# Designs tried in a protein design run: peptides against a protein of PDB entry 2C5K. Part 97

Target 1, 91 residues: chain A of PDB entry 2C5K
Amino acid sequence: EDPFQQVVKDTKEQLNRINNYITRHNTAGDDDQEEEIQDILKDVEETIVDLDRSIIVMKRDENEDVSGREAQVKNIKQQLDALKLRFDRRI

## One batch from the design tools (peptide; made by RFdiffusion4, then SolubleMPNN)

Design b2_p28_5_s2 (from b2_p28_5, 18 letters changed)
Fold by OpenDDE base, seed 2:
Structure b2_p28_5_s2 (fold): chain B 91 residues (1-91), chain A 28 residues (1-28)
Amino acid sequence: as target 1 above (91 residues)
Amino acid sequence: ASEEARRLEEKKRKEEKFKKFNEKLDSL
């Protein structure tokens, strides 16, 4: 059991679901819909911050090799950035 | 027992957070 990996898995699922939503809704909705999507993206962003903090703690307090975890978080960040770009480019 | 209960509660909290996230997204 690895809580970090579970959070990573859930985050990837969230990103995938958002990506699917954006694909189905390639044009911007009303202001309320856009704000709601922004909030959802913010929730993912905050989760990534928590993952980063977890890695910092593992490096500092446990001297654990976190290279693999850092790579996973980097990948998630790239996915989030791509989604933000797709979201912002909608007209 | 206390540690196990804490871990279970944490899992439930995370699960609920994820569920709420999905419900919010599904509502769009």
Scores: peptide ipSAE 0.165, ipTM 0.649, DockQ to the pose 0.267
Fold by OpenDDE base, seed 3:
Structure b2_p28_5_s2 (fold): chain B 91 residues (1-91), chain A 28 residues (1-28)
Amino acid sequence: as target 1 above (91 residues)
Amino acid sequence: ASEEARRLEEKKRKEEKFKKFNEKLDSL
């Protein structure tokens, strides 16, 4: 499988699992738990940055049509933003 | 052979990272 698509797949699964966690834990935990969730979200964010950078390199070096990949990353970014909002809204 | 070995090790590293992510989330 394409390494890019594998990373996209894993990232989407991570986002879904975080979303499920927030659903089960709609109240903020202790400081340690909140920090761990923030670290998890940060890891996902950094992965998305790497995906974006890979697209830039593909455009520059291979001159390939990356529109499909850009759309995938855009969707993942929207999912992450929604999760961050849900996380911040917890009491 | 060397390229195949490299690809397999890279796949293993990604799998372990994903596993650790899940374990961390499951521990919360």
Scores: peptide ipSAE 0.170, ipTM 0.649, DockQ to the pose 0.258
Fold by OpenDDE base, seed 5:
Parts: structure tokens; sequence; C-alpha cells
Structure b2_p28_5_s2 (fold): chain B 91 residues (1-91), chain A 28 residues (1-28)
């Protein structure tokens, strides 16, 4: 088992679920709903930060090849950015 | 044994975090 890959898998699943939610809810909800969505997006962002930190440690302390992991995190960041854009463009 | 227990607890923690995330999203 690779804990890093497990977190990546969960994060991608989270992003997919959020994307589906935004698709079904293309209009802004009430203030409480919007704040809750922002919190969810923030949770994903924090997870990505943790993934980046883990890569830094692996690269520095364990001297592992992290190129593949960096690419995975980059992809996740792009997905998050796209979701944030979709979220912000809702009326 | 201690390492195994720690690993199991960490897995449970991550699973619960993911579960809470989904519950939060489903509540919207």
Amino acid sequence: as target 1 above (91 residues)
Amino acid sequence: ASEEARRLEEKKRKEEKFKKFNEKLDSL
C-alpha cells in the first residue's frame, strides 16, 4: 500500500464529486451553501498542500524520484483550479 | 506491533476524513 497514492485517489474522487455537484447546481445557493462549498474546496486545497509537502520530504530526506508524483499533484491542482473557476462563474 | 497499530490508526483517520468530506458534500 502507498499512502500517497491513496490520498491522490481520494482527492481525485473528491474533485470528481464536486465537479458533478457544480454541474447539477450551476446557480449559486444561499450564503450558507456557498460558504460550505468554499470550505470543501479549501479542504481539497489543504490536502494538495500536504501532498506537496510529502513530495518535498521524499525528495530531500529519502532521495526518491518524485517526478511521477509531481505530475500527479500538478494534474490535481489543475482540476481544482478548473473547479474554482466553474464555481465562481455560477450566477 | 506498535508500527502496525499506528499504520492502522492512520488509515482509519484518513478514511474518516474522507467520509466526513462526502457527508458534508452530500448535505448541500
Scores: peptide ipSAE 0.168, ipTM 0.652, DockQ to the pose 0.304
Fold by OpenDDE base, seed 4:
Structure b2_p28_5_s2 (fold): chain B 91 residues (1-91), chain A 28 residues (1-28)
Amino acid sequence: as target 1 above (91 residues)
Amino acid sequence: ASEEARRLEEKKRKEEKFKKFNEKLDSL
């Protein structure tokens, strides 16, 4: 199995779970809960950074066609951005 | 066999990270 695809799969599942959490908790919790959610979102963001870096390395060192992987990461970034917006709009 | 073992260990490490992520989210 491709480790890149496994990370993509896990990241999508993480985003989906956070989205479901926000749906069930559509109002802001206490400060500690909000901070923990923000930390979780940061963990996902860091994973996406690592995915981008891996693509750069694949293009540079392995000379592979990474167009499909770039599209996957772009999609994940869009999902994260939408999730951040939902999170920030909670009152 | 050594490469297979390495790949299995890497998968286990990633799975554990994902598990910890889920546990943190579940604790909210």
Scores: peptide ipSAE 0.169, ipTM 0.655, DockQ to the pose 0.240

Design b2_p28_5_s3 (from b2_p28_5, 15 letters changed)
Fold by OpenDDE base, seed 2:
Structure b2_p28_5_s3 (fold): chain B 91 residues (1-91), chain A 28 residues (1-28)
Amino acid sequence: as target 1 above (91 residues)
Amino acid sequence: SSIEEERKKKEEEKKKKFEEFNKKLDEE
């Protein structure tokens, strides 16, 4: 098992699940669900920081080619930003 | 390491939170 890839997979699953919820709920609905979504998005932000740190360590300590992993994290960041924009724009 | 174990614990807690979120959505 590659822990990095597992975290990437889990993060994408979280973002996709929230995106699907927002798609079905174009207006802000149940306050409890909205709060939980916000908490998960904050958790995703923290996870991305941890992924970036892991890449720094791999570059420094293992001298590994991390270009693919950097691209994956970049993709997750873009997905998160797009999702946050959708979440915040709901009326 | 202790730092690695703490990171693992934190990620597991986030995962549990997400699963509870999913469970609530499935009950709708």
Scores: peptide ipSAE 0.336, ipTM 0.763, DockQ to the pose 0.663
Fold by OpenDDE base, seed 4:
Structure b2_p28_5_s3 (fold): chain B 91 residues (1-91), chain A 28 residues (1-28)
Amino acid sequence: as target 1 above (91 residues)
Amino acid sequence: SSIEEERKKKEEEKKKKFEEFNKKLDEE
């Protein structure tokens, strides 16, 4: 399997799991869980940076059409931003 | 590439942390 696609898949799974948790827990309550969620979201942010770097390298060194991969990363960024908004807006 | 290998290593560490997170959530 393409390791880029595997990372994309794993990242989306993490975001979906957190989104499901937030849906069930519309109010912040367990500080330990909230901290762990924040840590995972930071890991996702770092992963996105690494994915972008990989795309830059592919464009530069391989001169391949990366539009599909760019769209995937854009989608993950949008999902992350939406999730962060939901997470931060909880009372 | 070096960037890909670095990403892979970080992803594995993140996976371990995520699995532990999931275990805790399953206990709730």
Scores: peptide ipSAE 0.341, ipTM 0.788, DockQ to the pose 0.591
Fold by OpenDDE base, seed 1:
Parts: C-alpha cells; structure tokens; sequence
Structure b2_p28_5_s3 (fold): chain B 91 residues (1-91), chain A 28 residues (1-28)
C-alpha cells in the first residue's frame, strides 16, 4: 500500500471512531475527552492540507492522474464537515 | 532529510495520540 492510501485509511479510521463516540455520547461529556476529540479533529484538518499538497506535487512533478485521489480527499472533507457539525451541536 | 524527519515525527505523534484516545474509550 502506498503512503497516500495509508494516510487516507488512518484519517477515515479517526473520523469513524469519533463518529461512533458521538453517537454513543450525544451530549457533551468529560471535558478532557471532548478536548482530545477537538485536537484529533484539528490533526485531521492538518492531514487533509498535507494530502492536498501531495496531490499538487503528484500532478506537477510526477504528472500522474490524480482524479481518484482528489475524490478520496473530497470524501474525507465531507466526512469531517459532517462530523464537526454533529460534534458542535451537542449540548 | 530534516523536513521528512519532521513530517514523520508529527505523523507518529498524531497516531500515538489517537491510539491513547482509543485505549481510554475502550474502557466504556
């Protein structure tokens, strides 16, 4: 497995785990856990920036077809946005 | 390279943080 796909996989796992936690904890719980979730979501945002940069490099320097990878990053962005909405709506 | 090493360090720290998070939540 190439490094890009591994990062995509790890990112989706992080988002899925947090989504599962939010599903079981529909109200804000332990402040320490909530803060850690927020930190992980920030890490995911940084990872997405790095994935986008990687796509730019692959397209520019390696002249690869990046359409599939762009679709994967788009999917992760959509998943992150949906999760952030769920996280922020909890009371 | 120094840049590559910094990237690897950050990614490992993120993974470690997430694993520790999962370990704590598995107690539920």
Amino acid sequence: as target 1 above (91 residues)
Amino acid sequence: SSIEEERKKKEEEKKKKFEEFNKKLDEE
Scores: peptide ipSAE 0.332, ipTM 0.757, DockQ to the pose 0.703
Fold by OpenDDE base, seed 3:
Structure b2_p28_5_s3 (fold): chain B 91 residues (1-91), chain A 28 residues (1-28)
Amino acid sequence: as target 1 above (91 residues)
Amino acid sequence: SSIEEERKKKEEEKKKKFEEFNKKLDEE
């Protein structure tokens, strides 16, 4: 598996794990866990920026068809946005 | 390169944080 796909896979795993946690914990209670979730979400945001930059470089320097990779990043962005909304709505 | 090493270090740190998070969840 290429490095791009590995990063995508790892990012999706992180988002899914947090989503499962939020599902089990609809009320915020453990401040340490909440802070850790926030840090992971920030890491995911940074990862998405890096993935986008990678795509730009592939389009410019390698002239590759990146449509599939763009779709993957778009999907991750949507998952992140949905998860952030769920996270912020918890009492 | 120095840039590649920095990127690698950052990814390892994120992985470590996520593993620690998972460990705590497994204890619940």
Scores: peptide ipSAE 0.333, ipTM 0.757, DockQ to the pose 0.734

Design b2_p28_5_s4 (from b2_p28_5, 17 letters changed)
Fold by OpenDDE base, seed 2:
Structure b2_p28_5_s4 (fold): chain B 91 residues (1-91), chain A 28 residues (1-28)
Amino acid sequence: as target 1 above (91 residues)
Amino acid sequence: MEEEERREKERKEKKEKFKKFEEKLNSE
């Protein structure tokens, strides 16, 4: 598996872990726990920015997998947005 | 501590993998 796909996979796994945590903890935890989740979400956002930048570079090199990679990044963005919404809805 | 260390390790591993990917793209 190429490094791009590995980063995508790792990012999805990270989002799934947070999603599972939120499912088990439908109320806000301790300040330290909430800050930790926020930091992870921020790291995911930064990772997505890096993935988008890599796609721009791949487009310049006429990479045949660009469309598929754009779809993957879009999916991760949707997962992140959904997770942020769930995170913010907690009491 | 263990969970934070694990997450930090995972972040480093992702960065290293991504760096290798960027290096490959830049070398083409």
Scores: peptide ipSAE 0.058, ipTM 0.526, DockQ to the pose 0.039; fails the geometry check
Fold by OpenDDE base, seed 4:
Structure b2_p28_5_s4 (fold): chain B 91 residues (1-91), chain A 28 residues (1-28)
Amino acid sequence: as target 1 above (91 residues)
Amino acid sequence: MEEEERREKERKEKKEKFKKFEEKLNSE
């Protein structure tokens, strides 16, 4: 499997896990759990930055059509943004 | 603790996969 696709898949799975947690815990949980969610979200953000960088490199150095990969990263960003909003709205 | 260790392992595995991807791009 393409390592890029594997990272995308893994990132989506992480976001889905957090989304499921937030759904089950609509109020802020224990500080330790909230911190753990923040850490995972930060890791996802860093992963997205790395994915974007890889796309820039592919586009520049290989002159490849990266439109499909850009769309995938855009989708992950949208999922992350929605999840952050849900996370932050919890009381 | 166990869940955190599992998550850290999963993060390392993902990072390693991505690193291999970046290494491939830099070697071409």
Scores: peptide ipSAE 0.057, ipTM 0.519, DockQ to the pose 0.040
Fold by OpenDDE base, seed 1:
Structure b2_p28_5_s4 (fold): chain B 91 residues (1-91), chain A 28 residues (1-28)
Amino acid sequence: as target 1 above (91 residues)
Amino acid sequence: MEEEERREKERKEKKEKFKKFEEKLNSE
């Protein structure tokens, strides 16, 4: 497995874990737990930026997998945005 | 603490793997 796919997989797993946490905790939890979630979400944001940069570099080389990778990153962005919305709506 | 330290280590390892990938792409 190439490092790009590994990063995508790991990012999705992180988002899924947070989503499961939010599902089990419909209200904001302890401050420490909420801060940890915020940190993970920030790390995911940074990861997405890096993935986008990677795609730009790959486009330079006319890589056939660019379209598929763009779709994967788009999916992660959508998942992140949905998760942020769920996270922020908790009281 | 131990779980957080483990997560940070895993994040660093992932970042290093990705960095190596980016370096490879930049060298092509």
Scores: peptide ipSAE 0.054, ipTM 0.509, DockQ to the pose 0.040; fails the geometry check
Fold by OpenDDE base, seed 5:
Structure b2_p28_5_s4 (fold): chain B 91 residues (1-91), chain A 28 residues (1-28)
Amino acid sequence: as target 1 above (91 residues)
Amino acid sequence: MEEEERREKERKEKKEKFKKFEEKLNSE
């Protein structure tokens, strides 16, 4: 399996898990729970940086799939941003 | 602690997979 696609899949699953948690917990949890969510979001951010770097490397070769990969990363970034907004707006 | 350690391990494994993939692409 393509490591890029595996990472994309795993990242989307992580974001979905957090989204489900926030949906069930519309108020801030205890400090440990909030810190855990923040850590996961940070890990997702770092993962996105790695994905972007991998795309830069792939662009060195003629690859028709680069635009598709860029769209996938863009989608993940949008999902992350939306989730951060939901997370921060909780009382 | 255990969950964070597990998550960090998984992240490291993903990075290593990416590194190997990027190295392959750069060697072509």
Scores: peptide ipSAE 0.061, ipTM 0.508, DockQ to the pose 0.039

Design b2_p28_6_s1 (from b2_p28_6, 11 letters changed)
Fold by OpenDDE base, seed 2:
Structure b2_p28_6_s1 (fold): chain B 91 residues (1-91), chain A 28 residues (1-28)
Amino acid sequence: as target 1 above (91 residues)
Amino acid sequence: SEEMKEQKERLKESLEKLREETKRREEE
């Protein structure tokens, strides 16, 4: 399988899991999962950097279309930003 | 959460493959 697509899939699944957790835990808690979520969100930010790096390398080949991959990364960034807002706004 | 940990490890493994591919392409 394409490593890029696998990373995209795994990243989105992880963000979805966190989103579901926030839905079930609408108030900020002091448990092990809250800290784990913070770590995961930071790891996703680093993952996005690696996704962008892979796209930059692909752009060197004029025969490769990166528009679809750029759109996927943009979508992940938007999902991450929305999730951060939900996570931080909890009382 | 065990599920979150498993997903984290899965992402780590897939990310490693992406990094390896990126490195290979950079060197070609």
Scores: peptide ipSAE 0.553, ipTM 0.897, DockQ to the pose 0.889
Fold by OpenDDE base, seed 1:
Structure b2_p28_6_s1 (fold): chain B 91 residues (1-91), chain A 28 residues (1-28)
Amino acid sequence: as target 1 above (91 residues)
Amino acid sequence: SEEMKEQKERLKESLEKLREETKRREEE
């Protein structure tokens, strides 16, 4: 499979898992899983950088349309932002 | 959790492949 699409899929799966965790744990805890989630969110931020870099390289090739990939990255960014908001707003 | 750790490792592996592809394209 296209490594870009695999990364998108894996990233969204991680964000979905965290979202489900937050749903079950609507109050902030002080356990190892809270720290793990924070680390994953940072990893996703770095992943987005790598996805964007990949798109920039593709844009160099005039024969490649990147609009679809840009939309996918935009969606991931929105999902990440929403998740960070939910995670941080927990009391 | 173990599931989150497994997902993290999968993402790491897929990300490595993406980085390799990106690097290859950058050098072309």
Scores: peptide ipSAE 0.557, ipTM 0.899, DockQ to the pose 0.887
Fold by OpenDDE base, seed 3:
Parts: sequence; structure tokens; C-alpha cells
Structure b2_p28_6_s1 (fold): chain B 91 residues (1-91), chain A 28 residues (1-28)
Amino acid sequence: as target 1 above (91 residues)
Amino acid sequence: SEEMKEQKERLKESLEKLREETKRREEE
């Protein structure tokens, strides 16, 4: 499979898992799992940077259409932002 | 959880492949 698509898939699965965790844990805890989730969210931010870099490289070749990939990254960014809000607003 | 760990490692693996591809293309 195309590495870009695999990363997109894996990233979204990771975010979905975190979303499910937040649903089951609507109060912020002081445990290792909370810290792990914070680390994963930072890793996803870094992943988005790498996805964007990949798109920039593709754009160097004017014959390559990147509109679909840009839309995918935009969707991931929106999902990440929504999760951050849910995570941070927990008491 | 174990599932979270597996997903973390999976993403790490796929991300490495993407980085390698990107680096290769940047140098072409």
C-alpha cells in the first residue's frame, strides 16, 4: 500500500481509539494512560507535519494531483483538534 | 492498553516508510 494512505489510516485509527477512551473516561485522571494519550496526540501532530511534507514533495511535480491528499490531511487536523478540545475540557 | 500500544507501533512503522519515501523524492 501507498505509505501516505497507510499513515492516514493508522493515524485515524489512533485518534478513534483516543476518542473512545475519552468517552469511557470523562474525568481527567493522574495515571500512565493519560500521559500516554498526551504523547500520542503530540505524535499525531508530528505525523501531520510529515504528511504535509509528503504533499509538498508531490506538488513539485505539477502532473501529480494532491487535492485528495490535502483533503485527507485537513480531515485529520479537524479530528485532532476536536479530540484535543474533548481531552482538555475534562475535569 | 495493549491495543493502544499496538496501534502506536503500527503508526510508527508506517510513518517511517513515509519519511523514507519523502526523503528519497526530495533528493531526486
Scores: peptide ipSAE 0.555, ipTM 0.898, DockQ to the pose 0.862
Fold by OpenDDE base, seed 5:
Structure b2_p28_6_s1 (fold): chain B 91 residues (1-91), chain A 28 residues (1-28)
Amino acid sequence: as target 1 above (91 residues)
Amino acid sequence: SEEMKEQKERLKESLEKLREETKRREEE
């Protein structure tokens, strides 16, 4: 299996899980789960860096089209930003 | 959450594979 696609899948699944959590918890709490979510969000940011690195390496070979992968990363970034906004707006 | 914890570990494993592949290609 393509490691890039697996990472994309796993990242999106994790973000979706957090999004569902926020839906059920619209008030910010102070528990282990809130801290775990914060850690995951940071991990996703780092994951995006690694995804971008892999794309840069692929771009080195002009025969490798990266447009699809760039779109996927862009989508993840948008999903992350939206999630961070929802998470931070909670009172 | 146990599910979130499992997902974290899964992503970690997947990410490691990606990093290894990227590193290999960078060095080629």
Scores: peptide ipSAE 0.553, ipTM 0.898, DockQ to the pose 0.889

Design b2_p28_6_s2 (from b2_p28_6, 15 letters changed)
Fold by OpenDDE base, seed 5:
Structure b2_p28_6_s2 (fold): chain B 91 residues (1-91), chain A 28 residues (1-28)
Amino acid sequence: as target 1 above (91 residues)
Amino acid sequence: SEEMEKAKKEHKESLKKLREETERREKE
């Protein structure tokens, strides 16, 4: 599979897992899972940078359509922002 | 968990490939 698509898939799965965790844990905890989630969120942010860099390189080639990939990254960013909001608003 | 560990490993491998591809294309 295309590394870009695999990374997108992996990232969305990570965010979905975290979203499910937050649903089950609406109160902020002090355990290894909370720290791991924070680490994953930072990893996702770095992953987005790598995805964007990949798109920029593709966009340099006028023969490559990047609109689909840009939409995918935008979707991930929206999902991340929503998740961060849920995570941070927990008491 | 074992599942999460496997996912992390696969993610790392995929990211590595993505970065390598990006770097290759940047130099061309």
Scores: peptide ipSAE 0.572, ipTM 0.888, DockQ to the pose 0.776
Fold by OpenDDE base, seed 1:
Structure b2_p28_6_s2 (fold): chain B 91 residues (1-91), chain A 28 residues (1-28)
Amino acid sequence: as target 1 above (91 residues)
Amino acid sequence: SEEMEKAKKEHKESLKKLREETERREKE
């Protein structure tokens, strides 16, 4: 598996794990995992930057189709935004 | 958890490879 796809997979697994945590912890609290989740969310944001950079470089090569990769990154961004909303709405 | 730590390690390695690939292509 190429590094891009592996990173995408890793990122989606991170987001899914956080999503499951939020489901089990629908109220915000003094859980040590709360700070870790915030750190992971920031890591995902940085990872998205790296993914986008890789796509930009690939787009420079006329022989490479990046539409699929762009769609994958878009999906990750949407998942991240939805997760942030769920995380922040907890009382 | 051990599973989380393994995932973090794999993530770090994958990111490293992605960045190296990107940097290689940028220099070409």
Scores: peptide ipSAE 0.572, ipTM 0.889, DockQ to the pose 0.818
Fold by OpenDDE base, seed 3:
Structure b2_p28_6_s2 (fold): chain B 91 residues (1-91), chain A 28 residues (1-28)
Amino acid sequence: as target 1 above (91 residues)
Amino acid sequence: SEEMEKAKKEHKESLKKLREETERREKE
């Protein structure tokens, strides 16, 4: 599989796992899982940078359509932002 | 969990490949 698509898939799965965790843990905790989530969120942010860089390089070639990839990254960013908000809103 | 560790490993490998591909293209 295309590394870009695999990274997108992996990232979405990470975010989904976090989403599920938050659903099960609606109150902020002080455990290893909370710290791990923070680390994953940080990793996702850095991963997005790599995804964007990949797209920028592709856009340099006019023959490559990046609209689909841009949409995928946009979706990931939206999911990340939503999860950050949800995670931080927990009491 | 073991599943989570496997996912982390796969993610790391995929990300590495993405970065390498990007760097290759940047230099072309």
Scores: peptide ipSAE 0.572, ipTM 0.888, DockQ to the pose 0.793
Fold by OpenDDE base, seed 4:
Structure b2_p28_6_s2 (fold): chain B 91 residues (1-91), chain A 28 residues (1-28)
Amino acid sequence: as target 1 above (91 residues)
Amino acid sequence: SEEMEKAKKEHKESLKKLREETERREKE
């Protein structure tokens, strides 16, 4: 598997783990896990930047179809936004 | 957890490869 697809997979798994955590912790807590989740969310945002940069570079090659990769990144962004909302709305 | 640490390590490695590939292509 190429690095792009692996990063996409890893990122989605990270978000899924956080989603599961939120499900188990419907109220915001003051523990190390809460802080770690915030850090992971920031890391995901940075990862998305790297994914987008990769796509931009690929677009320079007319022989490479980037539509699929763009859709994958879009999906990750949507997943991230939804997760942020769930995380931040906790009392 | 050990599982999470392994995942983090693998992710870091994959991300590094992605960045290196991107950088290489940017210079071409």
Scores: peptide ipSAE 0.572, ipTM 0.888, DockQ to the pose 0.742

Design b2_p28_6_s3 (from b2_p28_6, 11 letters changed)
Fold by OpenDDE base, seed 4:
Structure b2_p28_6_s3 (fold): chain B 91 residues (1-91), chain A 28 residues (1-28)
Amino acid sequence: as target 1 above (91 residues)
Amino acid sequence: SKEMEEARKRLKENLEKLRKKTEELEKK
């Protein structure tokens, strides 16, 4: 497994872990880590940017089929957006 | 290529940062 696939897999895992954290800490008085969660989500966004950059380089320099990788990044973006929505709507 | 190697390096570094921050969050 190349570094790209490893990052894709583990980024999804981090999003799942954050999602589970929100589930465990979504009651009044138990939401004290908003800034830290936001920071992690920003790191995920930066990771996605780097994934996209790597795809651009692969497409340009290695002439490989990147359709599968583009679909994977799209899937991560969808997962991130869903998590952002949940987090923003928390009580 | 050198650019690809640098991109891979950045990906690994970002992943390690994410893992660390998520782990620290889960302790709270």
Scores: peptide ipSAE 0.311, ipTM 0.810, DockQ to the pose 0.057
Fold by OpenDDE base, seed 3:
Structure b2_p28_6_s3 (fold): chain B 91 residues (1-91), chain A 28 residues (1-28)
Amino acid sequence: as target 1 above (91 residues)
Amino acid sequence: SKEMEEARKRLKENLEKLRKKTEELEKK
């Protein structure tokens, strides 16, 4: 498995784990990790930027069909946006 | 290409950071 696919897979996994964490810790007095969650979400954003960059380079250097990879990145962006919305609603 | 190798490196580094931070969060 190439690094792109590995990162896509694990990024989605991390987003799911954070989502589950929010579910388990969405009670009064049990919500003291806002900064840490925000840091993780920021790392996800940076990961998405790097994924997009890799696609651009692939288009330029290899002239390969990247539509599948673009769709994967789009899916991750949607998952991130949904999690951000939930997180903002919680806080 | 060199640029692709750099992109690969960044992806691997970001993945490791994400895993570590998520694991640390789950302990709390």
Scores: peptide ipSAE 0.311, ipTM 0.810, DockQ to the pose 0.057
Fold by OpenDDE base, seed 2:
Structure b2_p28_6_s3 (fold): chain B 91 residues (1-91), chain A 28 residues (1-28)
Amino acid sequence: as target 1 above (91 residues)
Amino acid sequence: SKEMEEARKRLKENLEKLRKKTEELEKK
């Protein structure tokens, strides 16, 4: 089991769960968990930072082709940004 | 909520796994 791949997979899963939660609670007056959602999104940002650090180390010390991993991180960033946009535009 | 709390817990656990991986690589 590759911890990098597991983190990628689980991070996307958590973002999907948050997205689903917002779908169920995207009505006026149903915003009680705003702070908790924001905290989790910050944890995802920190996860992305650590994923990038891992890639940098692989490039430097292992001299491996990390293009695939970079694409995965880019995909997570896009998913996070889309979720942030949806969350900010909630009614 | 319980659902969101569990999601955050999973992220933190995965983050720790990643940090350990990076640390081991940096020791090389």
Scores: peptide ipSAE 0.157, ipTM 0.716, DockQ to the pose 0.679
Fold by OpenDDE base, seed 1:
Structure b2_p28_6_s3 (fold): chain B 91 residues (1-91), chain A 28 residues (1-28)
Amino acid sequence: as target 1 above (91 residues)
Amino acid sequence: SKEMEEARKRLKENLEKLRKKTEELEKK
């Protein structure tokens, strides 16, 4: 599998795992790993930056249609944003 | 937690793979 696709797939998996973790730890007094979650979300943001860089290079040097990959990155950004909103609203 | 630590590890490994690919493309 293309490393780009692997990163996309696993990034979404990590976001889902964090979402599930928040579900299990969404009550008062059960949010003990805030800093760790924030660090992972920051790593996801950096991963998205690298995905965009990869697309730019592909357009320039590989002369390939990147519309599909751009849509994938957009989808990940939306998933990240949704999770960040949920995390911020946790009780 | 162990679950979150493992998730972070996997994400970093994936990031490393992507960066390697990007570097190779940028060398062209």
Scores: peptide ipSAE 0.158, ipTM 0.716, DockQ to the pose 0.697

